Peptides against a protein of PDB entry 3S8F. Designs and how they scored, part 106

Target 1, 157 residues: chain A of PDB entry 3S8F
Amino acid sequence: VLTLFVAVPSLMTAFTVAASLEFAGRLRGGRGLFGWIRALPWDNPAFVAPVLGLLGFIPGGAGGIVNASFTLDYVVHNTAWVPGHFHLQVASLVTLTAMGSLYWLLPNLTGKPISDAQRRLGLAVVWLWFLGMMIMAVGLHWAGLLNVPRRAYIAQV
Target 2, 166 residues: chain B of PDB entry 3S8F
Amino acid sequence: DEHKAHKAILAYEKGWLAFSLAMLFVFIALIAYTLATHTAGVIPAGKLERVDPTTVRQEGPWADPAQAVVQTGPNQYTVYVLAFAFGYQPNPIEVPQGAEIVFKITSPDVIHGFHVEGTNINVEVLPGEVSTVRYTFKRPGEYRIICNQYCGLGHQNMFGTIVVKE

## One batch from the design tools (peptide; made by RFdiffusion4, then SolubleMPNN)

Design b2_p15_2_s1 (from b2_p15_2, 10 letters changed)
Fold by OpenDDE base, seed 1:
Structure b2_p15_2_s1 (fold): chain B 157 residues (1-157), chain C 166 residues (1-166), chain A 15 residues (1-15)
Amino acid sequence: as target 1 above (157 residues)
Amino acid sequence: as target 2 above (166 residues)
Amino acid sequence: SLFLEVLALLYERSA
């Protein structure tokens, strides 16, 4: 039980970001309980990428709590579950945030805005990346629950 | 108005913090439920047992693989297993069906894994520590031991076998 | 690949 309290700071941080998104969405004209989501700038890859990363981070964070639990970790430790967790946390959140940051940074450094074609391509890239990562993550977590070992090329399921 | 904006932001943050707290309790509840209803698959951790990895091959219960399987009681055995680069000893490990087996696993070199397919046996093996796992094989046959912790160039080929005899 | 094999196994198990 005490182990779960370690997650409190992370949850607080994550949901304060969510609060900022809600505020921003409402400032952009979003109404209702969920209408603010649609009002966010989904046409900007610099925004979409890190947000998708955050979305992937949610189940990953929940998994982190599981991994940190002594008893539950016995079920998932050194199975495919673990790399599934990593790919949500690093390859999704961190990587997508980095990708998104480039879409902000490069135009600012060069003084040249990205073209509309580049923008659309960027959106496609980050969405496809996210989709691929989610598929892989679900597969790895599922395999882990089926006791597929980590760092092994064979398994008896 | 800056004051109004600040107040609004705080309200949203408060709401999301409440949500985060609620989710925390949900997770705690799920863990509690799992522990209360699904204890059969969870092996409690035993006391930490230490061993000298530099001498474990020369003296002690792990030194002779021919004497690794020790009967400790009626239908009860202790098996002293070494995980090393890159294999297991004894190999195969031969145990009778239906017997309660206590595996005492350690390593003379680096960290290894001990994952037995078809079972819930899955532990890391650390030099200087003895991993203890209790299991009863209900079905005869061969069970493959897989190293699921990176241990060097030959890691991917590090396998063992448990043979359960009728 | 290992990943593809895992997916195949999962598919077979879930079918």
Scores: peptide ipSAE 0.024, ipTM 0.793, DockQ to the pose 0.052
Fold by OpenDDE base, seed 4:
Structure b2_p15_2_s1 (fold): chain B 157 residues (1-157), chain C 166 residues (1-166), chain A 15 residues (1-15)
Amino acid sequence: as target 1 above (157 residues)
Amino acid sequence: as target 2 above (166 residues)
Amino acid sequence: SLFLEVLALLYERSA
């Protein structure tokens, strides 16, 4: 299955980002196997949003490997599974990355720092978005495995 | 300062890259194992079969819905199905229970879907191409065909029926 | 683990 080799550059990119996060966390005083994660700036929505996007991208990427397999794709193709994958890749990763970018970019462009209230609101928004998207994605993938068709308002199941 | 940081980053990158490669091979191995041991129901890639969508309604095996179901053997049938905007032909499709059915599906207009509820039949139908699906209905009854590929304003109401007779 | 679960589900669906 030659198509699966497309996963190589994707995984390399993903784990390179992970390496950067580990380095950043360790620079911030994190130690041990997982202590560096806690040391990351989880109080900054500009950081949290894209990281949550990356977390959503993990199952999406795994699903991408499934979708890229011609044999496994036959099972899930044009079922609710596919929208589930899209919502993880586009509506989660891309959207949350865009949100995070805005939280960083707007203060820099305007020269006005965000208030603490705006920061807290931003954190709430990105976390709620992530949570809702994960619930939706799990539901869509599950429905897809139950052979619920894509682009249909009714289904046997 | 910067040099030290680069060295540290490189060390972490090497570790994560090694992990990524390991995971890649694990994924490939798991997929390969699953396919080798548990995919008896997966339809392999078929041969490319072409048809002229502009004449498929006028001549050939799809032209007459009354002759769409062809017995090819003692317990074998070929069904020539058209998916069009917005329905299926023939409709209903009548086949006997327990017979091996070969569906030959094409479209005279745009891309459609052919999803049969209660079965694993789920293919896209492209104008100019013939989709081939082999299936044996074990249970009698009605099976609804759903279009799961957007094909126009009437897409959401595009349904067909397969009737399996005892 | 998630991947294995997905594969298991796909197996059940494909069987």
Scores: peptide ipSAE 0.020, ipTM 0.785, DockQ to the pose 0.314
Fold by OpenDDE base, seed 5:
Structure b2_p15_2_s1 (fold): chain B 157 residues (1-157), chain C 166 residues (1-166), chain A 15 residues (1-15)
Amino acid sequence: as target 1 above (157 residues)
Amino acid sequence: as target 2 above (166 residues)
Amino acid sequence: SLFLEVLALLYERSA
């Protein structure tokens, strides 16, 4: 009940952010239904990181609804599915948002802009992190569906 | 200028909010559909039953492992299982193949898990509560019980065995 | 969609 209650404002927030991104993209010259996405500053790790976090949060959020459903939760509860969900929410969204925040905050606090090399490295780190998290999350969800238990070092599969 | 920008932002927000609401209903509908059409493999929650964890080892149906398996019908058994730090009793649990088994599981100490490999049996065991799970083993052999809820230093080694006899 | 795929997998697992 609580999860479903929180789901509504969370979705509103998420899509409000999306609206802001669309507006920003269109201001940057993006046109059409999807052209605004390409116009966003994908060369800035401070932007890319939290956006990737949001992308990872989408399946995580959907999984949250599954976990909150009594009948569906029975299938996945205390299996590797749950850690998969957590890694999407915490290790993806929260962590990437934190990383992105640092890429914005530190230069602004110090007054020293990041070098081009640092920018490129940051992009690499963020994308690799996202990729790794997605692989692990998919694996954990899959393992959970195969009834691999949570909090156990052994499994039937 | 600022006013125009604000209006533009609001327009996009309205669109996305409408989309969000639509998607919410779609997701709920899809979940509802799956729940309505699929009931296989789900073990329904049993009736709430309470027990005193401080006396469960000394008196009652869980007190004697030798009396833990009770035949309640021609092909029906009730098994009173204790999950404790760090193991299960009785261990092994011996039941006949093809019989309907009602597991009554509780704990005298802390919260444990009761996950039986090769089955869909996966429940948490709380002190003071009795978890009830009904299952019929179709295949003979050994089924490992795994604790999938952290219960202390010996958690990782907490295993049991169900032996299904032909 | 990912959501539909997850639901399908859950359905298969629960059956």
Scores: peptide ipSAE 0.019, ipTM 0.766, DockQ to the pose 0.286
Fold by OpenDDE base, seed 3:
Structure b2_p15_2_s1 (fold): chain B 157 residues (1-157), chain C 166 residues (1-166), chain A 15 residues (1-15)
Amino acid sequence: as target 1 above (157 residues)
Amino acid sequence: as target 2 above (166 residues)
Amino acid sequence: SLFLEVLALLYERSA
């Protein structure tokens, strides 16, 4: 139980980011409980990518609590559940954040703004990536709960 | 303006931090509740037991696969299993249906997995350490053992079989 | 709660 307090710094960081998003959305004219979300710049792939990463990180973080629990980890350890968790944490949050950073970095490095076509393509890329990762992650977690082993090419299921 | 903005940010942060702390306690409480009320079906881990991986093949209960299955009671058995590159011994492991089986699993070489399909038996096997798993097979038949920890070039072909007899 | 549902699934798998 005390081991779970390791999650405190991560939660503080995550919800500080959430606070920043709420503040930003309200500065952009959003009001109410959810209006600030709609007001965020969803037309910018540099913004959308890391936010989608955060959305994937939420279930991944919850899975982290499961994996850190001795009794619950016994159920999921070395099953398809584990790579499912990894793909939410690394291949979603980290990767999408890197993609978003790229969409910001390249225009700044080259001194040339991205075209509207490039922007739309960027949005398509990050949304498709997120969708694919979510489908795969759900599948892996589901398979893991069905006792599909990790690092094996065959399964009884 | 800047001071006002910072004050607003701090207010939002306080709210979200309070929420995060509340959720942390909720998660801990849910885990504690689950552990307290739903412990059935979980195979308890045994005490830490050590063995010398350099001599385990020559001496001791793992040395002879023909003597690996030991009856310890009227309906109780201990099975001494070696996971090695790249297989299991004994293979097959023959046990009776309905008997309580205590698996004592170790490795003479590298880390392996011991994942028995159709069961909740799933443990890592470390050289120098004995993994203990207790299970009762209710259904007769063949159960495949899968290595789910990478152990070398032959990892993908490392399988064993448990034969449960009526 | 998504978390509660996951716990329930894990419980059913372990039992």
Scores: peptide ipSAE 0.020, ipTM 0.788, DockQ to the pose 0.333

Design b2_p15_2_s2 (from b2_p15_2, 12 letters changed)
Fold by OpenDDE base, seed 4:
Structure b2_p15_2_s2 (fold): chain B 157 residues (1-157), chain C 166 residues (1-166), chain A 15 residues (1-15)
Amino acid sequence: as target 1 above (157 residues)
Amino acid sequence: as target 2 above (166 residues)
Amino acid sequence: DLFLEVLAKLYELSA
């Protein structure tokens, strides 16, 4: 199945990004197997948002492999599973990356640094968005596995 | 400086590469598990069969809903189903319990869905193509067909019924 | 760009 080979470059991209994050964390003083994670700038919404997007992208990518499989796509296609996948890929990764980009871009465009209140609000927004999207995505995937159809207002589960 | 950074990154990339490969196998295992648990009752035919959507209502096996259910063997049937805006033909589809049913589904107009509730039958129906699904109903009763592909203003109310007789 | 101007204004007015 040639389509499944798409997983290879995707995983390569993923580990490259992860490696970059680890390096950055270690440069910031993080040590040990996981200490570098804590050393990353979690107080900056411009950083947190795209990272959360990447975290949401992991299960979305796994679902992408499922959706790309001929036999499994037959099972999940046009069920609630598919919207679940889309919300992870578009409404989580892309949207959170856009949000993060704005938190970086707007201060540069205006020449004004963000206030502490704006920073805290930004963190709250991206975390709440991420958590909400994860809950929604899990629900949609679960519903899909229960054979709930896509684009239907009623379903027999 | 930059060179040192690249060397350090390379070391981390090796670790994450190993992790990514491990995850690849995990995903394959999950795919296998999902396949084993969710596809037990449906075998996709995977045949490329074409039909003229402009004449499918006038001639051929889909033209007469009264002749849509064809016995092909002692316990085997072929059902020729049309998905159209906005319903299914025949409706209801009557089949015997325990028989092997081959659904041949096509559309005379636009793309529709064919999702049978209570089963794992779920296919898209394209004008000009014939979707083939094989299924055996073990339990008698009524199974609702739902369109899960947007097909127009009446999409949300596009339903059919399969009646499985004892 | 009106969109960017609005965003910038909202950013400036945000608490």
Scores: peptide ipSAE 0.013, ipTM 0.760, DockQ to the pose 0.011
Fold by OpenDDE base, seed 3:
Structure b2_p15_2_s2 (fold): chain B 157 residues (1-157), chain C 166 residues (1-166), chain A 15 residues (1-15)
Amino acid sequence: as target 1 above (157 residues)
Amino acid sequence: as target 2 above (166 residues)
Amino acid sequence: DLFLEVLAKLYELSA
């Protein structure tokens, strides 16, 4: 019960970010329930990367609640589930945010805008990273539920 | 203009905060559902039991691997298992099929794992603490014990075997 | 590190 209360501030923060995205999308001409999403700058890797990170963070955050629950943690502890969880948190959200920051930082540091080719490459990188991370994370979570052990090279599965 | 923008942002925040609250209840419901449908075979945690890791090899029920399997009832056994760098004792652990087995597991050195393949037995073993796991093997055969907690250079080779006899 | 090096190289080539 107390663990779930700890999640409240995190949820408030996450959905405040979502509110900011909706506002931004609507300012860019998006209308309706989902039109604001389409209006966001999906052609900018500095934007796409952290947003993809946020998408990966959602199931990761849900997994955090599972991992923090005594009874449920018994099922997943020291299985492939655990690395699946923190790869969503660290290797997805944090890493993609860092990648996105790089695409903003480098042009500002050098004083030169990125070329269109660099922009397209950046988009390819972050989307491929996200795709790979999601495949890996789903696989690890699935394997974890099948009792594949963490920190072992063999499994009876 | 700025005030209008701030008011709009607050309206969106209010909506998303309401959604966040709803999602909190969804998560609680999902936890409840998981507990109701997937915990039938969960081994309950035992009471905290302490042991001196510096003497556990010399004195007490873990000292002699030949005496590690103790019959406590007609179809009940207690098995005193040591997880150490880098193996388990006794090894193999021999138990009868269909008997209720209470594993009492501890470590004389560092933290280890006790993960039995083909079962839901999966616990960390801490020096100075006794891990208690209750399980009944329905199928005869060999069950591999895997250390799933890094414990040193030989961690990857740290295996044990439970032999379930008919 | 290899991943970062590859990205750096690709970035350079894409300039």
Scores: peptide ipSAE 0.017, ipTM 0.769, DockQ to the pose 0.014
Fold by OpenDDE base, seed 5:
Structure b2_p15_2_s2 (fold): chain B 157 residues (1-157), chain C 166 residues (1-166), chain A 15 residues (1-15)
Amino acid sequence: as target 1 above (157 residues)
Amino acid sequence: as target 2 above (166 residues)
Amino acid sequence: DLFLEVLAKLYELSA
C-alpha cells in the first residue's frame, strides 16, 4: 500500500524532470522529437550522473510495483530479484546522484572549476558505474526469476 | 519572458503526461506478462494460525519429530516443521511421492526462511505464527531446504532435507 | 565542516 501510494508522486516527479530536460534541451538548440536529448550537456559529469541514475530508477520503480503486488511478490520475494531492485534504486540512482552532486558542489565550494582531465575522468567513472550496475542488476533480476535465493551462498541453478 | 518560459514548460509537461499514461499501460502489460509466465502453481496464502513459540518445543504437534509427519488421508499428509537456529526438524522430512503435503512450519526462536529447492515453496517463518504451505512432490529424491532469511551467525549453514520416496 | 574540508582537499589534490 505504501509503495503504491509513493509511486504516484514519484511518477509525477519523474515526468516533470523529463519535461524540464526537454525544455532545457530545446533551449540549447535541440529540435524534433528526440533532438533535444542530444542537445543536453552530456559532457558534464554533474549532469550525466544523475540522469543515468534516473534511467536506472525506471526499471527499479517498475520492480517496486512488482514487489508490492501480493501475487507477483510471491515469485520474487527473498530471491536475488530483491537485491537487483535495491542496486537499481540505491547503488544506481542515489549513488550516481551523489556522485553528480559532488561534481557540482566541489567546484562551487572551492571556487575552482574542474579540469578537463577531471571532467573526462568523471565521465568515465559515471558511465562505467552505470554500465556495471546495469549488468549486475539484470543478472540479479534474472537469477531471482530463476529462483536463486537471497541471503544464501548456494543455488539450485 | 518568464511567462513565456512557463507556458513552454507546461506544454512539454502536457506531452509527458500523455506519455506517462501510455507508459502506465505498458507497465501493466509487463506485470501481466510476468504474472502469466512466472506464477504458475502459486501457493496461496494460508490461514493465519498462531502458536506459542515458548512452548512449541515441549508440547503440541511440533514437539516430537518422530510424530511430525501425520497422515491425514489416503494420499494426504501434514508435516509439522520447526525452523530453528540453526536447522530444521524433522530432518530429513520423509514424504511419499505424489502425496499432497501440507507443511505447517513455525519457529521457536527467531525469524527463518523455508525455501525448498526445486519447488516454489518459499516462505518466511515467524515465531508465534504458523506458515502453511501445500505442495505435491511429483519426482522422488532429495530436496534441500534453505534458510533465506538472516537468523544469526549460523544462518549460512542452516539446511534441511526433504526425502521424497517412491 | 570537517567533512567538506576534507572533500575540498581531496578535490584539490586530484586536480
Scores: peptide ipSAE 0.016, ipTM 0.743, DockQ to the pose 0.011
Fold by OpenDDE base, seed 1:
Structure b2_p15_2_s2 (fold): chain B 157 residues (1-157), chain C 166 residues (1-166), chain A 15 residues (1-15)
Amino acid sequence: as target 1 above (157 residues)
Amino acid sequence: as target 2 above (166 residues)
Amino acid sequence: DLFLEVLAKLYELSA
């Protein structure tokens, strides 16, 4: 039980970001409980990428709590579950955030705005990346629950 | 108005914090439920047992693989297993079906894994520490031991076998 | 610097 309290700061941080997104969406004209989501700038890869990373981070964070639990960790430790977890954390959140940051950084460094084609391509890239990561993550977590070992090329199941 | 904006932001943050806390309690509840209803297969941690990895091959219960399987009681055995680069000893490990087996696993060199396919046995093996796992094999046959912790160049080929005899 | 330059070039060459 005490182990779960370690997650409190992370959850607080994560959901304060969500709060900021809600506020931003409402400022952009979003209405209702979920209308603010649609109002966010989904046409900007610099925005979409890190947000998708955050979305992937949610189940990853939940998994982190599981991994940190002494009893539950026995089930998942050194199985495919673990790489599934950190691929959500690193390859999704961190990587997508980095990708998104480039769509802000490079225009500023070069002094040139991104073209519409570049924007659309960027959107495609980050969405496809996210989709691929989700598929892989689900597969790895599933395999882990089936007791597929980590760092092994063979499995009984 | 800056004040109004600040107040609005705080309201949203408060809501999301409440959600955060709710999720925390959900996770706690899930853990509690799991522990209450699914205790089977969860092996509680025992006392930490230490061993000198530099001498474990020369003296003690791990020194002779031919004497690694020790009967400790009626239908009860202790098996002293070494995980090393890159294999296990004894190999194969021969145990009778239906017997309660206590595995005492340690390493003379680096950290290894001890993952037995078809079972819930999955522990890390640390030099200087003894991992203890209790298991009863209900079905005869061969069970593969897999190293699931990177231990060097030959890690991917590090396997063992448990043979359960009728 | 080289890394950033490469990135910038890739950015410029992107469709």
Scores: peptide ipSAE 0.013, ipTM 0.776, DockQ to the pose 0.012

